# Peptides against a protein of PDB entry 3J47: the designs that were tried, part 39

Target 1, 121 residues: chain A of PDB entry 3J47
Amino acid sequence: IRLTNQLKSLKGLQSKLKDVVEYLDKVINKELPINHTILGKLQDVFNLLPNLGTPDDDEIDVENHDRINISNNLQKALTVKTNDELMVIYISNLVRSIIAFDDLIENKIQNKKIQEQRVKD
Target 2, 69 residues: chain B of PDB entry 3J47
Amino acid sequence: YEEKEESNLAATKSMVKIAEQYSKRIEEEKELTEEELKTRYVGRQDPKKHLSETADETLENNIVSVLTA

## One batch from the design tools (peptide; aimed at target 1 L48)

Design b2_p24_6_s1 (made by RFdiffusion4, then SolubleMPNN; its pose is not in this set)
Fold by OpenDDE base, seed 4:
Parts: sequence; C-alpha cells; structure tokens
Structure b2_p24_6_s1 (fold): chain B 121 residues (1-121), chain C 69 residues (1-69), chain A 24 residues (1-24)
Amino acid sequence: as target 1 above (121 residues)
Amino acid sequence: as target 2 above (69 residues)
Amino acid sequence: SVEKQLELEKKSLEALLEYGKSLE
C-alpha cells in the first residue's frame, strides 16, 4: 500500500513534469506566451520537490548525506543517509531473525523434552 | 496522488525517527535474547516467550522502517 | 543437533548486538 502510494505520487509528478516540459517547449517555439503564474507555481514545486528532472551531481546537497533519499538528485547525497538507514534496518531485521530462530530452537528443544517425558510415562 | 505524497512525507519523517529508535530496538532485542537464554537455563518458558516477543517487536519495527524507507 | 544450532544462533545474536552497538 505505501509503495503503491509512493508510485502513484511519483507518476503524478512525472506527468505534471511532462506537462510542464511540453508547455515550455511550446513557449520556446513561440506557440504560446510565457505564463508567469504557471512558471512560478512550477518553480515552487521544484523548490519543494526534489529535483527529479536533473540527475546531475551538481544538485546533490552534501548536507543531506546523512538523511534519507528524498529525490533522485538529492538522493545521491541523501543516498548515503538512506543507505545507512537501510543498513540499520537490515541489521535490526537480522537481529530479530536471530532472536526468532533462538526461540524456535528453544521451542524445539522443549518439545523434544516433552516428548521424551511422555514416552517415559 | 496528494494522499500518497503525504504518506511518503510522513514515512520520510518516520525514517529519521527510526534511526533514533533503532538503538532502542536493538536493546530490546538483546533483552529478549537474554531472557530466552535464562529461560533455557531455568527451564521456564515464560521468560523465553517474552524475549521472543520483544525480538519480534523489534523485527516488526525494522520492517516498518524498511517499508518507510 | 538442536543444541548446536542454538549455540550457533546465540553467537550470531551476539555478533549482531555488537554490530548494533558499533553503529551507535
């Protein structure tokens, strides 16, 4: 569900970006006048949204290296943080798994003991 | 789309918190394991169960963190 | 066999705990 929502959001953003690009192309081609209001809104969106359009390393915020990847461009720097978080999660999962296995083993041992006792009875 | 975006934003914030809580979760897992070990020694299932439950909870939190990530 | 597995698991847990501490 969460992943699906994220995908939908991404798709929506992609579609919007495509529309903007198409609009900009039309403006460049002098087919349509520049709508400053739309451009302003788009700029706001770009400021609020991680720069998805330019995967260039120049947009990597070094300060966000320790943070979760929010966007592809910032993600490169944020990738470090994201990777760290993922690593932590991975380790935690491993630990939990180990604990679960320990419990399983203990349960098996106990069950075996119970069976042995039943045989003696 | 907006709902999903909001969810993603919330998830991102949660991820930051997860990093902080991760240490605590690790400790909880350790405690569960210790209890299990003690239970094995004493032959009592109750402490082991508690440890297992704590470990499971820690794992669940980690999974949620991964999903949020 | 089960006892050996338990011991191995315990060692694994200890290693994970140590790793977790190192990340803090």
Scores: peptide ipSAE 0.436, ipTM 0.858, DockQ to the pose 0.016; fails the geometry check
OpenDDE base, seeds 1, 2, 3, 5: peptide ipSAE 0.424, 0.360, 0.422, 0.426; ipTM 0.854, 0.818, 0.850, 0.852; seeds 1, 2, 3, 5 fail the geometry check

Design b2_p24_6_s2 (made by RFdiffusion4, then SolubleMPNN; its pose is not in this set)
Fold by OpenDDE base, seed 4:
Structure b2_p24_6_s2 (fold): chain B 121 residues (1-121), chain C 69 residues (1-69), chain A 24 residues (1-24)
Amino acid sequence: as target 1 above (121 residues)
Amino acid sequence: as target 2 above (69 residues)
Amino acid sequence: STLKFLESRKKQLEALLEYGKALE
């Protein structure tokens, strides 16, 4: 459910971004007048998002390695933190899996012991 | 979408908390393993079952953390 | 100035899109 919601949110954001890009392209091409409200919202988003380095999108600035990747070039830096967190989660899952296997093995051993006892009886 | 975004944000915050809790979860997993080991020696299923359950809970929490990440 | 701002915003949006793709 959470993943589905996250995916839906991401899709929604993607759609909105696409709409904004299309709008910007139309404005750049002088096909549509600049919508001040949209521009204001975009400005607010830019202020909240880390600056993308060069206008050519070639370089992603890394500010916080310890934070989860949220957006833009800073996201690459944050991606490092995200990757580290994912690695921790992966290791944790692996450990849990090992524990589960250990329990399974123990259950099998117990079952064998029970069978052996039944044969002796 | 907004609800999902909020959930994702909460999940991201939870990931940070999960990183902190990860150490605790590792310890809990170890405790479960020790209980299983003790159960093997005592021949009683109860300690082993408890250890297995704790390990499963730790795994589930890790999975939730991954999903939140 | 407005065009530069729009271009900057476009880059931000593209970056967000790329980030979203990376999350998928």
Scores: peptide ipSAE 0.473, ipTM 0.845, DockQ to the pose 0.060; fails the geometry check
OpenDDE base, seeds 1, 2, 3, 5: peptide ipSAE 0.442, 0.451, 0.450, 0.439; ipTM 0.830, 0.836, 0.827, 0.825; seeds 1, 2, 3, 5 fail the geometry check

Design b2_p24_6_s3 (made by RFdiffusion4, then SolubleMPNN; its pose is not in this set)
Fold by OpenDDE base, seed 1:
Structure b2_p24_6_s3 (fold): chain B 121 residues (1-121), chain C 69 residues (1-69), chain A 24 residues (1-24)
Amino acid sequence: as target 1 above (121 residues)
Amino acid sequence: as target 2 above (69 residues)
Amino acid sequence: STERQLELQLEQLQALLEYGKTLS
């Protein structure tokens, strides 16, 4: 039951992350404006963080586009950083989910082996 | 959107703590995998169970972090 | 078989762990 709930939560998170990625792709392709609500929310999250730099942060090259001012550059940098962090969280959740599934499968295998041994005895 | 903003605010406040614990969580996941591997080769149920529990805890923490973000 | 599925899942887990290390 706990595992099932965790998996459901993970799936929900994965879906949300996918939506964010899709949004970012649209922004990169200039299909949507940079100042989207999602980006704004991500920026708000970064603004609340006392330290924007973490040792585990990936190096990101920010490209200058025609309408990027200083604020926009910061926003892009923050957005990319946020995306990276979200990706890490997503991957971590996936790993945990897979581990849980592996344990479940192993338990099933063990149960089968025990049953087979009981039949042979 | 406003609700998401509020959630992001709460998440941001917790993000520092999450970041600090992230490395520990990764290590816990690795430990779980190692225990599973041992169980697979040795057939010992107890270590495997412990690893599974650790992995589940790590997963739960990650899920909470994602929901907060 | 269940055993084969478990092996495959373990392999996937290992791959994800390696990926996570790369990101860190």
Scores: peptide ipSAE 0.417, ipTM 0.835, DockQ to the pose 0.022
OpenDDE base, seeds 2, 3, 4, 5: peptide ipSAE 0.440, 0.430, 0.427, 0.406; ipTM 0.848, 0.843, 0.846, 0.834; seeds 2, 3, 4, 5 fail the geometry check

Design b2_p24_6_s4 (made by RFdiffusion4, then SolubleMPNN; failed a check: too like the target's own chain; its pose is not in this set)
Amino acid sequence: SLLEQLEKEKERLEELLKYGEALS

Design b2_p24_7 (made by RFdiffusion4)
Pose (drawn by RFdiffusion4):
Structure b2_p24_7 (pose): chain A 91 residues (1-28, 36-48, 72-121), chain B 63 residues (1-40, 47-69), chain P 24 residues (1-24)
Amino acid sequence: IRLTNQLKSLKGLQSKLKDVVEYLDKVIHTILGKLQDVFNLNNLQKALTVKTNDELMVIYISNLVRSIIAFDDLIENKIQNKKIQEQRVKD
Amino acid sequence: YEEKEESNLAATKSMVKIAEQYSKRIEEEKELTEEELKTRPKKHLSETADETLENNIVSVLTA
Amino acid sequence: TAFEEALENAAKAAELLKEIAKEA
């Protein structure tokens, strides 16, 4: 789902660029200004990435903790299944 | 495009706020463990732990 | 923080692109 959404966003840019190229050919405004702003707003992320890296680490740790909890429950389920099997054999 | 951006936008506003959500997920995790212990309720605890993990995974995907 | 700024910039960029999409 996230991927489909990202593709849709990139699709708009691609089509928008094509339009802009065609527009320029024809010319040979508000949209242009808006595009410029967007441009000014990955490069910058470079410095910002430094902080993101720290936050990514934290969310990785959290994921690990969740995985452990899931394993725990999983073990309990396995034990229950084994007990059920034993009871069936007895029967 | 907008629908997709909406979903991304929510992922971003969650990333700004994740410090509090972390602490609440930490607690939830612990709660799940408690429920399991009682069972040894257990199911409820397990569900809570899974939810916490899911929330962490969504936070990582957004990042 | 720098991360928050990055998110704000990304949000603004998304808003502008939505506006551009409406106009197109």

Design b2_p24_7_s1 (made by RFdiffusion4, then SolubleMPNN; from b2_p24_7, 16 letters changed)
Fold by OpenDDE base, seed 2:
Structure b2_p24_7_s1 (fold): chain B 121 residues (1-121), chain C 69 residues (1-69), chain A 24 residues (1-24)
Amino acid sequence: as target 1 above (121 residues)
Amino acid sequence: as target 2 above (69 residues)
Amino acid sequence: SGFNELLKRQEESSKLLREIQKLL
């Protein structure tokens, strides 16, 4: 469910971006007037996104090294943090898998013992 | 889309707590493994099953955490 | 390096799960 929602949001964003690009192309070609409302909203979105377009080297302050990637330039520092978090999640998943495997082995052993007992009866 | 966006925001907030939860989940997983070991020695299926269920829950939570990241 | 290591561990975990499923 969660992944599906994230994927849906991403798809929606992608579609919107495509529409904006198409709109901008039409405006450049003088086929359609500029929709100021859409452009304003898009600008707001871009401003809320960590600066993707201008790698201003100066905002790579050390504190952001551990924060999750929301946008491209800040993304490089955030990528390190994201990698660390993903590593933890991966290790956790591995551990769960090991536990599940252990339980399965034990269940199999028990089933075998039950079967052996039934054959003796 | 909006519902998903809200879910993603909630997930992001949850990630802040994931580090602490992760440590706890690791401990819970260890406990389950120990219970399975105990169940193996006692010959009782119930403790082992419980350990497996807890391990599965821990795994699921970790997956959700990864998906939120 | 970290990402690759995580990927490897996940793969191992997935293999273990598959083996468990075969035993059930």
Scores: peptide ipSAE 0.572, ipTM 0.877, DockQ to the pose 0.020; fails the geometry check
OpenDDE base, seeds 1, 3, 4, 5: peptide ipSAE 0.560, 0.562, 0.570, 0.556; ipTM 0.874, 0.874, 0.879, 0.872; seeds 1, 3, 4, 5 fail the geometry check

Design b2_p24_7_s2 (made by RFdiffusion4, then SolubleMPNN; from b2_p24_7, 13 letters changed)
Fold by OpenDDE base, seed 4:
Order: sequence, then C-alpha cells, then structure tokens
Structure b2_p24_7_s2 (fold): chain B 121 residues (1-121), chain C 69 residues (1-69), chain A 24 residues (1-24)
Amino acid sequence: as target 1 above (121 residues)
Amino acid sequence: as target 2 above (69 residues)
Amino acid sequence: SPLNEMLERQEKASKLLREIEKEL
C-alpha cells in the first residue's frame, strides 16, 4: 500500500513535470504566453527539490547527506541518509533478532530442565 | 495523488518518529534482556517472558520502521 | 534534527506540487 502510494505520487510528479516541460516548450516556441505563476511555482519547486532534472552537475552538495528521499544527486546524499536510516533499522532488527534468539535458547534450556525433572520423577 | 502524498508525508513523519523512537526501542530491548537474565537466575519464567515480549515489540516496531522507510 | 528538517522540506515540496497541480 505505502509503496503503491509513493509510486502514485511519483507518477503524479512525473506527469506534472512532463506538463511543465511541454508548457516550457510551447513558451519557447511562442505558442503560449509564459505563465509566470507556474514558472514561479516551478522555480520554488526547483529550489525545494534538489536538482532532479539536470543529471550532469556532479556536485553532490554534502549538506543533503542526511536527507533520505530527495532526487538524484541529492538522492545520493539522501540515499546516504536513507542508508543511515536503513542501517539503524537493520541494526535494530538484528538486536531484536538476537534477543529473540536468546529467549529461544533459554526456553530450550528450560524445557530440557523440565524434561529432566520429569524423568527423575 | 493527494492521498498518496499524504501517505508519503505520513511515512516521512513516521521515519522521523522512528528515529526518535529508535533510542527508546533500544532501551526497551535492553530492559527485556535484563529481565531475561534475571529470570535465568531466579528460575521464574514471568520476567523472562516479559522481556521477550518487549523485545518482540521492539522488533515489530523496527520492522514497521523499515516498511515505512 | 536533520531528519525533521528534511521532512519539513518534503512537506513544503508536496504543498508546492499540489499548488502546481491546481494550476495545471
């Protein structure tokens, strides 16, 4: 469910970006007036969204390392943050697994002791 | 789209909450382990069971966190 | 927390996306 919703959001964003690109192309071709409002919002999105669109500029701003889900370059930095979060989750799961394993061992030991007592009885 | 966005936002908020809760969960896991250790010495199953249950809850929360990440 | 800041930025981005969707 969550993943599906994320995909849907991403698809919505993709569609919107496509529409913006098409709009920009029309503006470049002088077919449509520049919608300053859309452009302003797009600029705001670009300011808020780390440069998703231009693949070429290698400068992964290190500051975004701590942020999980942001786009490609920032997504790399965000991937690092996501990786850190995933690492924390992984460690937590390991710890829980260890605890569960310890409990299982103890339960087995107790069961053996109970069986030994029953045999003596 | 909005519902998905809301869900994603909720997921992100959940991740933040998970980060905060992570420390607490680690502490809860430790408490469970101590109770198990005490139960081994006392021979009373009850504290051990409680520790195991708390550990399981901590694990479940971590799994949910992974699913939300 | 850096995570909280990221979340806040995501919320802002989402709001902006909704606004753009309304304009399209």
Scores: peptide ipSAE 0.485, ipTM 0.841, DockQ to the pose 0.545
OpenDDE base, seeds 1, 2, 3, 5: peptide ipSAE 0.452, 0.463, 0.443, 0.457; ipTM 0.830, 0.836, 0.823, 0.828; seeds 1, 2, 3, 5 fail the geometry check

Design b2_p24_7_s3 (made by RFdiffusion4, then SolubleMPNN; from b2_p24_7, 13 letters changed)
Fold by OpenDDE base, seed 5:
Structure b2_p24_7_s3 (fold): chain B 121 residues (1-121), chain C 69 residues (1-69), chain A 24 residues (1-24)
Amino acid sequence: as target 1 above (121 residues)
Amino acid sequence: as target 2 above (69 residues)
Amino acid sequence: SGFNELLERQEQASKLLREIQKEL
């Protein structure tokens, strides 16, 4: 469900961006007047997006290194952070699995002992 | 789209919380293992069962964390 | 590399769990 919602949001954004690009191309070609409302919304989106064009290492604020996937260079640093987080989660899952196995083994041993005792009685 | 965006924001906040809880979960898992060991020595079924249940809960929480990440 | 290693460990843990379940 959560992944599906994220995918849906991404698809919606992609569609909107495509529409904006098409509009901008028509304006550049003088085929259509500039839609000020769409341009304003697009500008707002760009202001919220990390600078995609200049991979200045300096905009990789250390604080953003700790946050997951926003933009390509930022995305690369964020990818590293995401990878580290996934590693921790994986190790935790492994540890939990080991403990669960240990408990299952012990339960089996106990059940076997109980059965053996019942047969002797 | 808005619902999905809200869900993503919630997921991000959940990740931060999960990271904080992760260390605690590891300690809880260790405690369960100790209880299992004690149960093995005492021959009592109850402490061992409790340890197993806690380990399962810890595993489930880790899976949820992976799905959220 | 780290992700792949974690994936491998998870797979091993899952296999072990299945083996324990068969013994029960």
Scores: peptide ipSAE 0.518, ipTM 0.865, DockQ to the pose 0.017; fails the geometry check
OpenDDE base, seeds 1, 2, 3, 4: peptide ipSAE 0.515, 0.499, 0.500, 0.511; ipTM 0.863, 0.853, 0.862, 0.868; seeds 1, 2, 3, 4 fail the geometry check

Design b2_p24_7_s4 (made by RFdiffusion4, then SolubleMPNN; from b2_p24_7, 12 letters changed)
Fold by OpenDDE base, seed 1:
Structure b2_p24_7_s4 (fold): chain B 121 residues (1-121), chain C 69 residues (1-69), chain A 24 residues (1-24)
Amino acid sequence: as target 1 above (121 residues)
Amino acid sequence: as target 2 above (69 residues)
Amino acid sequence: SGLDEMLERQEKASKLLREIAKEL
C-alpha cells in the first residue's frame, strides 16, 4: 500500500515534470510568447505547487510593451530561471524519492526473506 | 537596465552552477544505488543500508535546495 | 536540454523502480 502510493505520487510528479519541460522548451523556442501572467501563475504554481496543475491560457492583452518588456524579460528570465531551478530541484527530489523507494523495496525483500526463514525453522 | 541585465546574467550563472551540482548529485545517487544493488546481490545488508542512507541524504539536500530556491 | 536529460534519467529510474517492485 505505502509503496504503491509512493509510486503513484512519483508517476504523477513525472508527468507534471514532463509538462513543465515541454512548456519550457516551447518558451525557449519562442513558440509561445513569454506570458508574464502565465509565468507568474507558474511561479505561484511552482511556489504553491508541490501540486503542479497546468493553469489554462487566459490571454489578457495588456499593451504597455517596451520598458515592461525588459523588466518583464528580466523578471521572465528570472522567473524562467526560477522555474528551471525549481524544476531541477523537483526532478532531484523525485530521483531521491525513487532511490528511497528502491531502498524500501529492498528492506521489504529482506524482511520477507527473514520471515520465510523463520517459517522454515 | 544594465544592472538588471547583470543581475539576470549572475542569476543565470548561478542556475548553471546549481544545475551542475544537481547533475553531480544525481550521479552520486546513481552510484550509491548501484552499490546498494550490488550489495543486495552479495547479501551484505550493511553496505546497502549505507547506500540507502547516502541516497536519503542526497534527497534531503535536494529538498533543501528546492526549499531555498 | 539539461532538463530533458534529467527527465529521461527520472524516467529510467522510475522504470527501474517499477521493475524492482514487480519482482517483490
Scores: peptide ipSAE 0.481, ipTM 0.855, DockQ to the pose 0.024; fails the geometry check
OpenDDE base, seeds 2, 3, 4, 5: peptide ipSAE 0.435, 0.453, 0.457, 0.448; ipTM 0.847, 0.852, 0.855, 0.841; seeds 2, 3, 4, 5 fail the geometry check

Design b2_p24_8_s1 (made by RFdiffusion4, then SolubleMPNN; its pose is not in this set)
Fold by OpenDDE base, seed 4:
Structure b2_p24_8_s1 (fold): chain B 121 residues (1-121), chain C 69 residues (1-69), chain A 24 residues (1-24)
Amino acid sequence: as target 1 above (121 residues)
Amino acid sequence: as target 2 above (69 residues)
Amino acid sequence: KLKELLEKRQKKTEEKLKELLEIA
């Protein structure tokens, strides 16, 4: 369910972004007047988008590393953090799987002992 | 779209919380493993079961974390 | 034998968990 919702949101964002690009192209071509409201919202979106274009090295705040940042520099940092988080989750799942396996083995041993006792009785 | 955006924002906020909870879940898993060890030595089924249940809960929480990441 | 193997595996799981806590 969550993944499907995220995918739907991403698709919606992609569609909106495409519409904006098409609008900007029309404005550049002087085919349409600049819609200040759309442009303002777009600017807000771009300001919220981590700066994709200028690789100014310095301000990648280490704290945002844990979130998947879609934008390149911040995205690299966030990709690293996301990878670390995914690694942690993977290891945890592995550990849980090992524990569950150990429990299964022990349950099997116990069941075998119970069967051996029943055969002796 | 809006519902999904809200869900994604909630998911993103949950990731930070998941990192904190992860350490706690790891400890819960250790407790389960210790109880299983005790059950092997003492032959008591109940501690082992409790350990297995806590390990499973920890696993489920990690899976939810992966699905949120 | 099987109990000993399980105990050894459990110990390895605990070690991995500690390593994970150090990385996190």
Scores: peptide ipSAE 0.469, ipTM 0.855, DockQ to the pose 0.011; fails the geometry check
OpenDDE base, seeds 1, 2, 3, 5: peptide ipSAE 0.417, 0.458, 0.449, 0.442; ipTM 0.836, 0.853, 0.847, 0.844; seeds 1, 2, 3, 5 fail the geometry check

Design b2_p24_8_s2 (made by RFdiffusion4, then SolubleMPNN; its pose is not in this set)
Fold by OpenDDE base, seed 4:
Structure b2_p24_8_s2 (fold): chain B 121 residues (1-121), chain C 69 residues (1-69), chain A 24 residues (1-24)
Amino acid sequence: as target 1 above (121 residues)
Amino acid sequence: as target 2 above (69 residues)
Amino acid sequence: KLKEELEKRKKKTKEKLEELLKLA
């Protein structure tokens, strides 16, 4: 179950990366306006990603730099999607927590009302 | 490369679908909170309970989605 | 007061979700 969920998460992440790449391509082509909020979050995730691949000092040719830039851009895109998913999840959890809190408050009020009624009887 | 791109596209579509499902769940949670608010005013305990249950279900689904993300 | 703040937070969360759905 947990491994299957992790695999599903990885697949979701991969998909989001593709969506981000597609979105970025549309933005580059001026088909869509730049969403600054999305870009900012992408940047934040990239900053939180450990530099995956400090290449050791070996002569990794210019082609690897483009692949690293593509990988970084792809990782950036994946990071944005992951961030968007995480944001959705976070917001959802926040909403649920708020609802649960409201229910707790209401239950407390009801309990007080019941207690006041019992004291009057 | 192409197979990976296709797989990524499929996964992205799946994420969009998950986001839509999440939005729907948030709306269900909101409805529950409104019913709870109404129950507080009307003194009917049942609508409030139903709203709370729907909110909890929405929360659980979101947690599962997060754990799966 | 606390209930009103909770409702306000809930509204903000809903708005954020709607924005995310528009972006998606």
Scores: peptide ipSAE 0.459, ipTM 0.843, DockQ to the pose 0.022; fails the geometry check
OpenDDE base, seeds 1, 2, 3, 5: peptide ipSAE 0.406, 0.452, 0.434, 0.411; ipTM 0.834, 0.855, 0.847, 0.838; seeds 1, 2, 3, 5 fail the geometry check

Design b2_p24_8_s3 (made by RFdiffusion4, then SolubleMPNN; its pose is not in this set)
Fold by OpenDDE base, seed 2:
Structure b2_p24_8_s3 (fold): chain B 121 residues (1-121), chain C 69 residues (1-69), chain A 24 residues (1-24)
Amino acid sequence: as target 1 above (121 residues)
Amino acid sequence: as target 2 above (69 residues)
Amino acid sequence: DLELEKQKRLEETQKKLQELLKLA
């Protein structure tokens, strides 16, 4: 179930990304006016996506390089922020696991003491 | 798709809030560990149990956060 | 002996927790 939901989400994201690329191509070709609302939503989607596409697809046209660099810098900054958040979550899980382990050890020690007391008795 | 985007936006805002709450939860978890340490010294079982439960809740919240990310 | 080893493991885990808290 969970893996299937992740796959479905990824497939949906891929479809949306394709739609965005197609929209951007139409805007570049002047077939459609620049819709600021769509661009804003795209930016929001990019802000929400931890790994926006590999910089390898950035080999497209040189003239948008500065805007693409600003967008890439923003994407990179967002990716860094997401990575930082993931790292914090990982550290938290590790800390909780350690605390739970300490509690388990203490419970085991207490149980052993109780058993030793019962044998003496 | 829009619902998922909205859910991701809400999840991201929740993640920022979770990061702040996480720093606070780390401190609470540390306090709980100190209380557990203190409770180990004092021999009071009830504070140790409460500490363990809070640590478990904190762990569960982090797992849910990882799953939402 | 086994109880002493458990206590040592607990202390090591506590030390790791403190180190992790310093990293966070």
Scores: peptide ipSAE 0.407, ipTM 0.840, DockQ to the pose 0.010
OpenDDE base, seeds 1, 3, 4, 5: peptide ipSAE 0.423, 0.445, 0.386, 0.353; ipTM 0.843, 0.849, 0.834, 0.824; seeds 1, 3, 4 fail the geometry check

Design b2_p24_8_s4 (made by RFdiffusion4, then SolubleMPNN; its pose is not in this set)
Fold by OpenDDE base, seed 3:
Structure b2_p24_8_s4 (fold): chain B 121 residues (1-121), chain C 69 residues (1-69), chain A 24 residues (1-24)
Amino acid sequence: as target 1 above (121 residues)
Amino acid sequence: as target 2 above (69 residues)
Amino acid sequence: SLKELLEKRQKETQEKLEELLKLA
C-alpha cells in the first residue's frame, strides 16, 4: 500500500512535468497563451525543488533534508542520511535476531533437560 | 496522489520518531537480555519468556521501521 | 558524526551479543 502510493505520486508528478514541458513548448512557439496561474504554481514547485545542477556545496539547505529523492546534490546528502538510518535499522534487527536466537537456544537446553529427567524417572 | 503523499509524509515523521526512540528500544532489549539471564539462574520459564517477548517486540518495531523507510 | 553514532550502536549490539553468548 505505502509503496504503491509513493509510486502513484511519482507517476502523477511525472505526468504533470510532461504537461508543463508541452505547454512551455507551445508558448515558445506562440501557439498558446501563457497560463499565468499554472506557471506561477510551477515556479513555486521549482523553487521548492533542490537545485539539481549547481555543484556549489554551499546551498545545500540543511533544512530540506526530507528524505525525498528530489534532487541529485541534495539527494547525495540525503542519501548519506538515509544510509545511516538504514544501518541503524539493520543493526537493531541484528540485535533482536541475536536475542531471539539466544532464547531459542535456552528453550532447547530446557527441553533437553526435561527429556533427560523423564528418561531417568 | 495527495493521499499517498500525505501517507509518505506521515511515514517520514514516523521514521524520525523511531530514530528518537531507537536508544530507548535498545535499552528495552538490554533489559530483556537481563531478564533472560535471570531466568537462566532461577530456572523459571516466566522471566525468560518475558525477555523473549520484549526482544520480539523490538524486532517487530525494527521491521516496521524498515517497511516505513 | 553520523558515523560515530553508528559505531556506538554497533558497540551496543556487540555487547548484547556477548551477553547472549554468556547465557548460551
Scores: peptide ipSAE 0.417, ipTM 0.841, DockQ to the pose 0.015; fails the geometry check
OpenDDE base, seeds 1, 2, 4, 5: peptide ipSAE 0.390, 0.380, 0.396, 0.412; ipTM 0.829, 0.838, 0.835, 0.840; seeds 1, 2, 4, 5 fail the geometry check

## One batch from the design tools (peptide; aimed at target 1 L48, target 2 T12)

Design b2_p25_1 (made by RFdiffusion4)
Pose (drawn by RFdiffusion4):
Structure b2_p25_1 (pose): chain A 91 residues (1-28, 36-48, 72-121), chain B 63 residues (1-40, 47-69), chain P 25 residues (1-25)
Amino acid sequence: IRLTNQLKSLKGLQSKLKDVVEYLDKVIHTILGKLQDVFNLNNLQKALTVKTNDELMVIYISNLVRSIIAFDDLIENKIQNKKIQEQRVKD
Amino acid sequence: YEEKEESNLAATKSMVKIAEQYSKRIEEEKELTEEELKTRPKKHLSETADETLENNIVSVLTA
Amino acid sequence: AAEAANEALDAAAEAAEAALEAAEA
């Protein structure tokens, strides 16, 4: 789902670029200003990425913890299944 | 495009706030462990732990 | 078509600004 969403965003840019190229050819306004703003707004992320790296680490750790908890419940389920099997054999 | 952006936007606004959500997910995790212990309720605890994990995964995907 | 393009770019700008705010936080 996230991927499809991202693709839709990129698709708009691609089409937008094509339109802009055609527009310029024809010319040979507000949209252009908007585009420029967006441009000004990965390069910049470079410095910002430094912080993101720290946050990514924290969210990795949280994921690990959740995985452990899931394993715990999984073990309990396995034990219950074994007990059920034993009971069936007895019967 | 908009629909996709909307989802992404929510992922971003969650990333700004995740410090509080992390502490609440930490607690939730602990709660699910408690429920399991009682069973040894157990199912409820397990569900809570899974939810916490899922929230962490969603936070990582957004990042 | 131009209005839709402006709206899309505005939404992209808002998303970029939100991303910058998230990075700064």

Design b2_p25_1_s1 (made by RFdiffusion4, then SolubleMPNN; from b2_p25_1, 15 letters changed)
Fold by OpenDDE base, seed 4:
Structure b2_p25_1_s1 (fold): chain B 121 residues (1-121), chain C 69 residues (1-69), chain A 25 residues (1-25)
Amino acid sequence: as target 1 above (121 residues)
Amino acid sequence: as target 2 above (69 residues)
Amino acid sequence: SEEKDIKELERLKEALKAQLEAAKA
């Protein structure tokens, strides 16, 4: 199931990448404006399948290399954005973990104090 | 594949939203920590508990964000 | 040990702070 899903995702990514390349070509040719949504999707695809973007670039014909590089750069930029978001999420999780840990420590301290008080009574 | 693309788009939008919410969550977490600190000094469990709860909520939101991303 | 727990908490806090700053950059 997981492998199948990965394969499906890869295929989807490939298709999307193709679409992005086509779009980027149109943008380069000033036929279309830069579509951030497409770039975002591409980034999402790459973020989901970071290892798939590099092989596809290598397999793409040298003639498209510049486009691929641009796409890769843009994808990289988008990836950076996604990475930033992921980083934020990670940091948030870390903070929550720290808070939870702090609470745990405090609870232990309180419990100890309660026990000490009981001994004194 | 199209469904996945749509899902990815939705995820991307969600990530943007998460980023916006993140700042708020960070503040909420900070507030919880401050309340915990105050509770330690006052010896009252209530502020500490509230801080812990807020921290937990912040963590949960972050986890959900990660899962959505 | 409570002391160990406190130290760990401080470490985590510092790590979190560092990550937060990194995220802002």
Scores: peptide ipSAE 0.390, ipTM 0.844, DockQ to the pose 0.016
OpenDDE base, seeds 1, 2, 3, 5: peptide ipSAE 0.412, 0.444, 0.436, 0.451; ipTM 0.851, 0.856, 0.850, 0.849; seeds 1, 2, 3, 5 fail the geometry check

